# Designs tried in a protein design run: peptides against a protein of PDB entry 3WG5. Part 7

Target 1, 218 residues: chain A of PDB entry 3WG5
Amino acid sequence: LAKNIVYVAQIKGQITSYTYDQFDRYITIAEQDNAEAIIIELDTPGGRADAMMNIVQRIQQSKIPVIIYVYPPGASAASAGTYIALGSHLIAMAPGTSIGACRPILGYSQNGSIIEAPPKITNYFIAYIKSLAQESGRNATIAEEFITKDLSLTPEEALKYGVIEVVARDINELLKKSNGMKTKIPVNGRYVTLNFTNVEVRYLAPSFKDKLISYITD
Target 2, 218 residues: chain A of PDB entry 3WG5 as posed
Amino acid sequence: LAKNIVYVAQIKGQITSYTYDQFDRYITIAEQDNAEAIIIELDTPGGRADAMMNIVQRIQQSKIPVIIYVYPPGASAASAGTYIALGSHLIAMAPGTSIGACRPILGYSQNGSIIEAPPAITNYFIAYIKSLAQESGRNATIAEEFITKDLSLTPEEALKYGVIEVVARDINELLKKSNGMKTKIPVNGRYVTLNFTNVEVRYLAPSFKDKLISYITD

## One batch from the design tools (peptide; made by RFdiffusion4, then SolubleMPNN)

Design b1_p8_5_s4 (from b1_p8_5, 5 letters changed)
Fold by OpenDDE base, seed 4:
Structure b1_p8_5_s4 (fold): chain B 218 residues (1-218), chain C 218 residues (1-218), chain A 8 residues (1-8)
Amino acid sequence: as target 1 above (218 residues)
Amino acid sequence: as target 1 above (218 residues)
Amino acid sequence: GIYPLELG
């Protein structure tokens, strides 16, 4: 039975293996407490593809809905963040945020220039991101263009084009607007109708380790 | 439009990164030809967890149904093979095959004894395998017991317990029995009803590279 | 050199 709790956790910065650990920890806590959902306030410029894929998998393996919330205003779900969002059960964005710009790269040259990925790699991620979009019933064409055109969307555009499900200014509005929505991917094999009627919001703080890593990676 | 083609490819041996490449190649070929499905005749004792997870993901990202067929008699979808099967759109087994025995290990000691995985790892894979089962509408309890009890099932047991969908002696019987079945996981976000009415079976041979790798890993 | 695959 759901305890009528919604967890909220913040994940900020580059997507790395440590970010995976954060996702895992936060989702695990929410699972253990049989939460109605966990909302991840995400602000990322991108990061590692491997970590991203693992995070997506962790979300998909969640026993509870994982809502990616691009928050606060000024935040982005850029690059890896877009993939993560598209792999989640529900995407929300705050006004003044962005999503997209998903072109894979091999890295940065010594002068800071992007080393472009070969077409084979780019095509791999095109296929991957389209798959995420299709699986979640989201706009696969736009998902592709996140790569091919390095497209970035506003929340309003993303909503309009069927990339995301909610535009919300804060957690309360998010809960209100997402109430009664079905998850875009299954939770335990079922599309779950979110029920945020009289829920308690519980914020999860970063662990000491999380804080330390954030400090090191910043 | 489907070309009314069903591809059949064989994957045998330990699950490795090279096995992933095989899956990718075979599925890609079938996708490119807009096949009705691809049947992977799988015979594996297990292998690497990372490769397994990647294979599952590749299956889930397929634009066409991927049917795992534990074949021929004497074959197994053991360990990693079980995960792969549970991650697929449909599982079939030939009489005289087996599925299960999914306990994760760290490896083998010098004397050939199994180095047991720590509980944390075991629990991770329990959660993972249960997730696969649940997502595909298969028996999650049995999936768990594949690990906790190192359980192995016959095709008849697996069918009875809702782990697999078909018992079939050969490709023709598989096609016949699976005709009209819905995929257990989505294809491009939709549960697809398999249509094997008047299909052409096309066998895919291993590439030179596949042959070489198989030789090296055997 | 071998670069880790990144998304940016």
Scores: peptide ipSAE 0.091, ipTM 0.337, DockQ to the pose 0.228
Fold by OpenDDE base, seed 1:
Structure b1_p8_5_s4 (fold): chain B 218 residues (1-218), chain C 218 residues (1-218), chain A 8 residues (1-8)
Amino acid sequence: as target 1 above (218 residues)
Amino acid sequence: as target 1 above (218 residues)
Amino acid sequence: GIYPLELG
């Protein structure tokens, strides 16, 4: 029987407009091949709000399930990464990773200090993050606390509190555990039951442009 | 008599953290050479708020006068560029340029539509832009309207309304017209009278890194 | 492009 395909791609670093391009490219490839799903290995300290919102929208427009996997151990889905995760069809985390710290900021000052966002910006993103949680059937109270308390969670805590769906050490365990799970948001208007039996895993590499931008921004 | 030095450098494109680095580098060079001033030819559609605020701070910390020159004809100091200008020691514009359109946004959606900022963010930047105008003795009412009405001005209007100090077609005319003017904000705690008699103009070129980033982001 | 906020 022809194996279903699952794509795996990595997105690392600051969330920017370029990161949107990466998400778009990866998801598009997986869509074109009618993949069972795409797994995005995410490691980000955060980034731009606009890019984040566009990424969330792109995920929700996907013709296939998009699984956000906070990976590898030591990685985080901080700030913008949390929003992206909460907007996805399934969230997994590897042991030793973290999620949260979503308080919006205006940026960093010259001395590295955080420039605080005005309260109403914070309130806007509270509403936004809560909507993501509610729409995906995840813990909206904790989602709010990611902002109001700048809370960060371990995978085990996130699972316990109903923020994420899977804790997995690697892709194999992720596929095993998520097999048979329903997506937390619709795919083409329908909640899909994931089928990861007899799948071929395909890894997508960063483009030349991806490498170049990563080199320049590092 | 040894000629005083005036540096001229160009900053074009989106205002980002890298743009801050450019400002910092250019101003530092001019400071090291004890230049009479540095003129920054600015052409920007806007950019990041944090980078903008850092650039303003860097300008205000300068040991020499920093003149923002919206140049060449067809250029703009839009959004973040307006703030930068209002935070500088002197503002000049070439005919056929524009300034303003400072309404803060969260960014752009996938379809290119503007994502509106919440009202209190807008209010924050209203306060900020008014402070820049007031501190520099420029028109705070118009500064506010750059946001509340998303107003854009021609050089002639900007001059008329007391937003800018000089309209000049080129560097020579700028030097001529600004000679003898006092800076609109202090340099090392003192308002300085510009002396552009018997000056040598030195142009600073973009670094290799500047060129590379420009290439990638274009 | 006006002032995008950063998250975190």
Scores: peptide ipSAE 0.083, ipTM 0.559, DockQ to the pose 0.852; fails the geometry check
Fold by OpenDDE base, seed 2:
Structure b1_p8_5_s4 (fold): chain B 218 residues (1-218), chain C 218 residues (1-218), chain A 8 residues (1-8)
Amino acid sequence: as target 1 above (218 residues)
Amino acid sequence: as target 1 above (218 residues)
Amino acid sequence: GIYPLELG
């Protein structure tokens, strides 16, 4: 039996293998409790492609809806964060946040210059991001432009262009607005209608290890 | 004036942006002291492509010779470690170590399965690793096979095939054997003859941050 | 070996 519970957890910083572990832990907890959904408050400048792809896969394998919420104001789902969002069951953004800027790079040189990805890699991620958009019924043209034009969007633009589903100031508004919405990708093969009527919100805290990693990456 | 000093530092674990910081710090210290060389004792299963490329670039920009020493026995310079080695001024291996296994992957799935890299990425790294081998006068065929066959070599094989320059049991043997050798790539545009006659060996310890990162990645 | 690309 599904509990009238919604989990909320924060993932902040660079996307790494540790970020995958956080996603896995949080989603697993919510799955175990048969939560109606988990909301991940995401604030990331980007990170590793491998970790990103694993996170997307983990979300797609989730037994419960995973809502990516770009939060708080000032946060971003940049680069890898955009892919993760596009791979999720629902995307929300707070006012004053951003999404996009997905041009893949091989990294930064010692002088801070961008090491460009070869065209082959860029094209791979163009295909990948478009696939995520198409699978979720989101704007594949804009998804491509996140790479080709290094495009960044406001929440209002992202909503307008059909990249995201919700603009909300806080969790309460998000719950209200997303109540009754269908997930943009299947959960266990079915599009799920979100039921946020009379839900208990449970916040998941980062583990000690998560805090330590965040401290080191700062 | 060059001091008769050789630095030795250890880099262990996954190749990440933090590993780059370690390389940068260690090389910078050795540069500041006009050391004859720095020996990096390397033990890595691999890691991030971006960090790897940055490390290679940092080595190539070094004002002093950077010797990669796969050490101790049981250690490996796998995947990213091989690229780093091939980008260095001299490669040494201790008996019982390995080098190779460079097939690029996008990562590991949740079940631990390898997410294969697209052919375009694989081909990019084939070209890249061959370039490193060619630039350093090392075996480009074997370098390619590190990827295409996921080949791993013993020190003796690597020496035989012209992948590495030295097999040594310890730092003292390494210094003895490499004394008088020319760097396989230029230092400041010139191939340098290593002078390890009457050198002081200085060991660099990981910073507190380095230790903390290692603890978290363990 | 894991060669994750960074997405900038």
Scores: peptide ipSAE 0.106, ipTM 0.579, DockQ to the pose 0.781; fails the geometry check
Fold by OpenDDE base, seed 5:
Structure b1_p8_5_s4 (fold): chain B 218 residues (1-218), chain C 218 residues (1-218), chain A 8 residues (1-8)
Amino acid sequence: as target 1 above (218 residues)
Amino acid sequence: as target 1 above (218 residues)
Amino acid sequence: GIYPLELG
């Protein structure tokens, strides 16, 4: 049987409009090749809400399953990263990663202190994150607490509480464990059963622009 | 009499954390030289609210007057740029520029359509922009309408309605017209009368990093 | 438009 293709790409750093461009590019490449799925290795401390919402929308419009994989060990899907994950077709985490800490902030003061968001904004994002969780069949109570308690979870806790679907050490284990799972949100209106029985893994490199942006934002 | 120094610097493009760094650098240089003022030639379509709020705070903490000058003709202080201007010690505009269009948005959809901010967020920024206007003795009603009506004004309208203080074609005319004006917000707790009777104008160049960021964001 | 919120 002809091998199905699974793409793997990395997104690291703050979530910005440029991060959206990366998601869009990666997913588009995978769509054009009719890939079985794309896996995004995500490591982010957070970022912009607008970019986050656009990324979620782009994922939900994908013609193929988008798997968010918090990787490598030490990585996080913090803040905006959690929202993105909750908006995806499947969430995986490597051991030693974290997810959560979703309290919206208005930014940092000159002294580096957090400027808190007003309650009205916080409540908006509570409703939004709960909606993402509910639509994906994930734990909406914990999703809320990612904000109200600024909660962060280990992969094991996240799996236990029904926030994520897979704990995996690497891509091979991820493919093995996710084989036969249904997407947590639809692909083109249908919940798809993932087929990773005979796949070719293709790694996407960041563009020159992506590298430059990453260098500047670091 | 020893000539007082006025610095002039340019900030162009989207308001981001890097834009904050530019403001901070420019103001710091001017502070170190005990300049009479710094003039920031601003051209922006808008940007991030967090960066905007930090920039406003940085301006308000300045040891010297910060003048926002919407320049050159064709430039705008749109959205975030309007907030920054309203947070400054003096606002000037060149003929053929614009100010306003402050409706907060959550960003742009994949098709380029605007994602509207929820009413709660909009109301927050209404309160914020009105506060900036009130604190600076500028037209709070128009400031509100910059959001509620997404209003944009010409320099002549903005001057007429008490949004800005000066219409000037160039730096020389700006200095001439603003000479003897009081800052609209305090400098180190005092409203300062500007003295531009005998000044040396010094232009600050963007840093290499600033140029690179500008190139990437364009 | 003002892109309002950074999620921290």
Scores: peptide ipSAE 0.095, ipTM 0.568, DockQ to the pose 0.862

Design b1_p8_6_s1 (from b1_p8_6, 4 letters changed)
Fold by OpenDDE base, seed 5:
Structure b1_p8_6_s1 (fold): chain B 218 residues (1-218), chain C 218 residues (1-218), chain A 8 residues (1-8)
Amino acid sequence: as target 1 above (218 residues)
Amino acid sequence: as target 1 above (218 residues)
Amino acid sequence: GVEIEVLS
């Protein structure tokens, strides 16, 4: 039986329009090869809401399963990263990572203070994050508390509370644990059972542009 | 009498956190030299609300007058650029430029369609832009319509409706026309009468970092 | 927090 291909790519840093381009490029490559899935190793402190929403939409339009993997240890899916994860087909976290802290802000003042979003904006994102959780069969109450309490969770807590599907130390463990799991959202209108038996792992490198943008935004 | 110094700097492209750094750097240089004013030649299609708010705050904290000049012909102070202009000590536009189109958006969909902001966000920015107009003695009704009607104005219309203070073809004409005008907002708590009699014009070049960011975001 | 970059 011809080996199924799983792509692995890294997205690190702030979520921007350039990050959308990275997601789009990576998913497109994996789609063209009819990969079993793509795993995105995500490490983000947050970013733009617009880019976040577009990324979520791009994931939901994917012809293949998109797995968000908060990796390596020390990484986070903070703020926008949490939304992206909740919008994906499967969420995994490595030990020592975190997810949450989704309170919308208007940004930082000159003194570094957070400019709070007005209640109406906060409520919009509460509704949005809850919808992502509900559509994916994940804990909508906790999703709300990612905003209302600025809650952050460990991988173990996130798994326990039904926010994520897998805790894994590396790609091999992730593939092993997620084998046979159904996607939490549909792929082309169908919930897909992942088949990671006899897979070839292909790593996608960032483009030159991706590297340049990452360097500037860090 | 020692010549008063007026600095001129260019800010072009999307309004981002990097654009804030440009504003801060330019204004700081002009402050250090106790310049009569700094003129920012602005050409922007818009950008981030957070960066915009920080830029407005930085302008309002300036120890010297900050003049926003929509320049050259073909340039715009669109979206975030309009807010920045309304938050400044004086607004000028060159013939063939535009100002307005301030409707808050959550961004662009994958197909390039605008994702509309919820009414509550729209109302927040209506209140904000109106406050900027009111504080600067500019037309708050038109400021509101920059959002509600996505209105864009020519320099002549903007001047007529009391949105801007000067229409000028170049820096020399701007200095001539704005000489003796009071700032529309205070400088260190005082409304300053501009004195552009016998001035030295100094042009500030973008830093290497500014050039790099501009190249990437274009 | 999610920087609501409300692109205006």
Scores: peptide ipSAE 0.108, ipTM 0.634, DockQ to the pose 0.886; fails the geometry check
Fold by OpenDDE base, seed 2:
Structure b1_p8_6_s1 (fold): chain B 218 residues (1-218), chain C 218 residues (1-218), chain A 8 residues (1-8)
Amino acid sequence: as target 1 above (218 residues)
Amino acid sequence: as target 1 above (218 residues)
Amino acid sequence: GVEIEVLS
């Protein structure tokens, strides 16, 4: 039986294979407890494309709705974070956050300059990001522009353009606004109506390993 | 004045931005002491392309010869490691090591399957690896085949095909065999003749941070 | 394989 439980966990920093492990762990915990949903508070400047794609896949395979919440104010779902968001069941943003800037790069040169990806890679990710948008019923044109124009949007713009579903200042407001909303992608083949009435909010902490990784990446 | 010093440092594991930091630190130490060369004992299954390219660039910018030594027996310079080797001033391999398997991938799926890179990316890295081979006077055909055929070579094969310069069982044999060899790429615009007569070998240890990273990636 | 970290 589904519990009236919503999990909240934070994922912060560069998207790596370790970030995948965090997503997997958090989602698994929430799945095991038959949570109504898990909210991932996301703050990332981007990261690895492979890890990003795996995270998207993990979210899409989730037995429960995964809500990406760009939080706190000042945070971003930049680059890989945008893809992850577009791959999720619901996107929310806090005021003062940003989403977008999804141009794929091969990396940064030693001087910090961007090493551009060849057109084929760029086109691959254009197709990929558009597919995520289309599958979730979100704005595919804007999704493409996240790459082609390196576009970044405010929460209000993202909502207006149909990239995200909710602008919320905190978890309570998010729960309130998203209550009764349908997931933008299916959970186990079905679009789920979120029920956040009388929910217990459970916060998941990073593991010791997660904390250590964060310390090392600082 | 150049000191009769050769540094030896180990770089092991996945190639990441942290690996770049290790390369940079080790090379910088050796540069500061005006070492005759630094030998990097490399054991890697591969890693990130961006970090790899940065490492190659760092090696090429070195004020001293950087020798990549695939070591110990059982180690590999796989994927990114091969590129790094091809970007270095001299490549050596210990018996029982391997080099190659350079096919670019977007990553691994959750089930561990390879997510193939689009042809444009593959072609980019073909061009890149061939350029490294050509610049270093190494076998560009084999370099290409490291990608197109996912080819892996033994030290003996790699030497025979002109991919590497030395097969050596240990540091002493490496120093002996490479003594008097010219670097395969220039140091500060000049091909340097290695002088390993009467050298002091100094081993560099990983930093605490390096050890911690290794622990986390295990 | 070389993990092309397409950094986005």
Scores: peptide ipSAE 0.178, ipTM 0.661, DockQ to the pose 0.902; fails the geometry check
Fold by OpenDDE base, seed 4:
Order: structure tokens, then sequence, then C-alpha cells
Structure b1_p8_6_s1 (fold): chain B 218 residues (1-218), chain C 218 residues (1-218), chain A 8 residues (1-8)
């Protein structure tokens, strides 16, 4: 009986076009192998809005459930990471991680000060993040506050407020807790009940290119 | 008699925070050696607005003249490159290069379509690019049209319209033609007359990190 | 165009 496979991959660092490539590659591999799901261990301080939106779209187009797991302890799904998480089929966080801080900016000045986005852009992303929350049945009010208040939450807070679905210390606990949960958005037009009974966990390694990019952006 | 030194360095590819680091490094080297000027051979399709603004500021803070040279033939100073050029002490272009196309965008969709910036952002950058042109005594009307019409110009057009100062085929011709020209913006509060009589040309090589970044972003 | 990286 073909063991159900769950893929696990890590995405760390700034969200860029290269991050999109990573998401695309990892999801594609998992799709091709008809995995039960893919878990993306995410640690990001944020990044580009265009790449973020493309990643969200790629997740939404996935033929299998994509679980965003903010991991390891100390990691964050900040800014772009929050959007990505809200666009995913399930969000998990490890203890000691954070989510939020989604105010759009135009960048950083030489002195490290933030160049603020004009209100129209801010409003665009408020609408966008709220739509992601609404579509996934997550807390749209909090999603807005991730921008308007630049709010950051702990895993426990995020769970309590209905931003995320699972708090888990590791992959095994994540699989255990998420088993039987329905995806927060549809897969191929249907809400999928996750089945992590007797699964084989396969870790996807970064490509050579991925490693190179990570080394340079660090 | 200490030979006057002119440094030459290449900056190619997308304008990012890494590009800022390159500009900073190259200008710093030239400053430390009390160079007569540094020539940056620029070839860019554009890039990040924040990095662009930081680069402009770094150029404006330079203790020596920074000459932007759109080179080689086939190269462009597109979008961010145009802003950088307009913020510099002197602009040169090689035959067969282009400048302009400065409309701000939020990025690219998965299908490659442009995500347009809202009018407020566009207006911000119009004001910004016009200020750069005005400060440097260059054509502010054309600078605006680089955005509003997404205009691109040939070297000959750019020279004719007062966007750039020099058309040159190579470094030697550039030095010859720019000798005796005043910088379009001040250096340490003064407009400097370029002196390229009996100069030693020193080429700055990219760092290992620069090469690595270039390889990944290509 | 200038990629205004709206960094979110």
Amino acid sequence: as target 1 above (218 residues)
Amino acid sequence: as target 1 above (218 residues)
Amino acid sequence: GVEIEVLS
C-alpha cells in the first residue's frame, strides 16, 4: 500500500523572486509525487510584495495542501511571510516564533529608517491581507491590524485569535495535531481533510542555486 | 608629481541593496585614494527604488566626482539607472545605449505583466526625478516624461535634450571629452572642473561577493 | 519601471 508521503522543505530569508522559485520547485516536486501534503518551514523577515503575491498564487494553485510552518524557534513569518501564511492551506507555528508586522514600506533609507508607503498602497495591502484572511476563514480584523498597528503575535496569540491553526514543537507534533484537519482553503476546488496516518516524511534539500542565493542574501 | 588617478568600475544588473554596496565600496576606494574621479560603467534594466535612492544619496555625498557611463554598446540605464545617472556629477553614454523608462511599478505578476503603482507613488517619483534633474541642471521636462510617457532615449537624443553631458565610445574618449567640464552637481559644496590631463586609469574589480551576486541574479 | 519594492 503506497505510503502517503509528506514533503518538508525549508525556506529562509527575504522573500524575493528566488523565493518564488523555491516555492514553485518544492510544491511541484510534491505534486508530481502525489504527496499528501508539503510542509514549508518558513523563516522570513519579509521581502518583496510582488514575489509574495506570486507565492500566494502558487500556493493557491497547488494540487496538494501546502502547510506553512513557522520554524524553528526564533523564526518569524514577518511581513511577506504573514501574507504567505494567510494564503496557505494550513498555518503552524513553533513555540518561540512570531507572525505579523505587515506594514508595507517602500524600503529603507541609508540610516535604516523606513520609507513609508503612501496611503493608497497601504490600503491596497489592507484589502489584500483581509481578503486572504476571509478566504481562509481566518481573523480578518487581526490581519488588518498586522498592517495598521504593525502587530506581531506569538503562536499562542495567533492560535487564540484564529490567525493560525496549529502550534507544534516539531514535524511529528505538527503531523499529529494537523491530522484530520480540513484545509483552510480549497485544493483543486475542494477542502481537503489532511491524513497523516502512517506517512513517510521526505525532506527536500535546497538546490545548489538555492544554497548560493541563501549564502549571498545572509 | 603624483599622477591623477581615475578609477573605473562596472556595475551591471538589477539595482538592489547589493548594488548599493558596490557603489559604496567603489566610491570609497576612489575617495581614499583621492582620485580625480570615478567612472561607473552602468548597465541596468532597473531595480529597487530604495536602493536607487540610497545610491543617489551616496553619490551626492561623494568626496570625488562620480561619472555614470552607460556602457558598453547595448547597455542601458533603464528605470533606476536613469535616476542614478541624473543624481550623478556627470552622465556619459556610449553609442548604442539607452536611458529612460522610469515608470514606477509594484512588480511583475506570474505571467510577467506589470503591477502598476498607484498615482500617488507615481507622482512621488515624478517629483523626485524632476528634483534630480533640476539640481543637476538637466532637462526636468524630459525627466518627467521618462515616467509619464515611459520615454527612452538614445545617447544623441539625451545629449540634445540636455539629459546627459557626453557621448563617448570608450573610456579614453570619455576622458577626452569630459576634460574641463564642470560637475553638474557639487562635490563637497563646490562645482568641480574635471581634470583628466595625464591621468592614470585604474580598474576596480568586483569583489568575490559581487561576482557571486551577479552570477545568481543573472 | 522602477520596482517599488513594496516591502511588506
Scores: peptide ipSAE 0.188, ipTM 0.660, DockQ to the pose 0.830; fails the geometry check
Fold by OpenDDE base, seed 3:
Structure b1_p8_6_s1 (fold): chain B 218 residues (1-218), chain C 218 residues (1-218), chain A 8 residues (1-8)
Amino acid sequence: as target 1 above (218 residues)
Amino acid sequence: as target 1 above (218 residues)
Amino acid sequence: GVEIEVLS
């Protein structure tokens, strides 16, 4: 019986247009191979709002389930990462990770201080993040507080509050725990039940371009 | 008589954190050599607001006059470029260039449509751009209209309306026309009269890193 | 924070 394929790819660092390209490339590969799902191991402090919104849209347009996995321990899906996660088909977190801190900012002043976004921007993103939560059947109240209180949660808290679906130490545990779960958003108009009973895990590597960009942005 | 030095450097493309680094590097070199001024040949469609604000601040902190020169013909100081120009000690434009179109946006949707900024963001940047204009003794009404009407101007219009100080075809004409002009904002707390009577023009090249970033972002 | 690229 031909094993279903699950792709795993890593996305680390700031969310930018290049990060969008990574998401698009990885998801496209997985789509072309009719993978059961793709797991994106995400570790980000945040990034650009437009890139984030485009990534969310790309995930929602995916022909296969996209699982955001905040990994490894010590990683975070902060700010833009939280939005991306909330827009995905399933969220998992490793122990020792975090999610949240979504207050929109205009940037950083020269002294390193945050330039706060005006209230209307904040309200826009409150509405946006709440919509993502509601559409995915996740806790919209907490989603709002990720902005209004700049709240950050542990994996255990996030699971408890219904922000995420799985706490898993590694890919094997993630596959085990998520097996039989329904996606939190539709895939091609229908909620899909994940089947990870007999799967082959394939790891995708960053492209040369991805590596070069990472080298320059580090 | 030791010729005063005027540096000329090119900045082209989107305004990002890397663009800030370019500005900082170029201005620092010119400061260290006690240049009479630095001319930045700017061609940009816009970019990030935070980077733009940081660039403005860096210009205002310069120990020497920073001249923004929208060059070559066909170039623009659009959006973020307009803010940067308005924050500088002197603005020049080549014929066939443009300035303006400053309406803040949240980004582009996947279909390429502009995501409009909420009114509060727009109002913030209206206040900001007007402040830049007022501080530099430039037309604050037009500065506002760069946002509210998404106005763009020709060099001749911009000069006529008091947005810019010089229309010049090339560096030599720029130096000739700007000679004896006072900076529109202070340098180290005082308005400086430019002296380009006996100057050596030194061109700064992009660093290896700058070239690499440009290659990746193109 | 989400860096709202206020693209200006």
Scores: peptide ipSAE 0.157, ipTM 0.625, DockQ to the pose 0.850; fails the geometry check

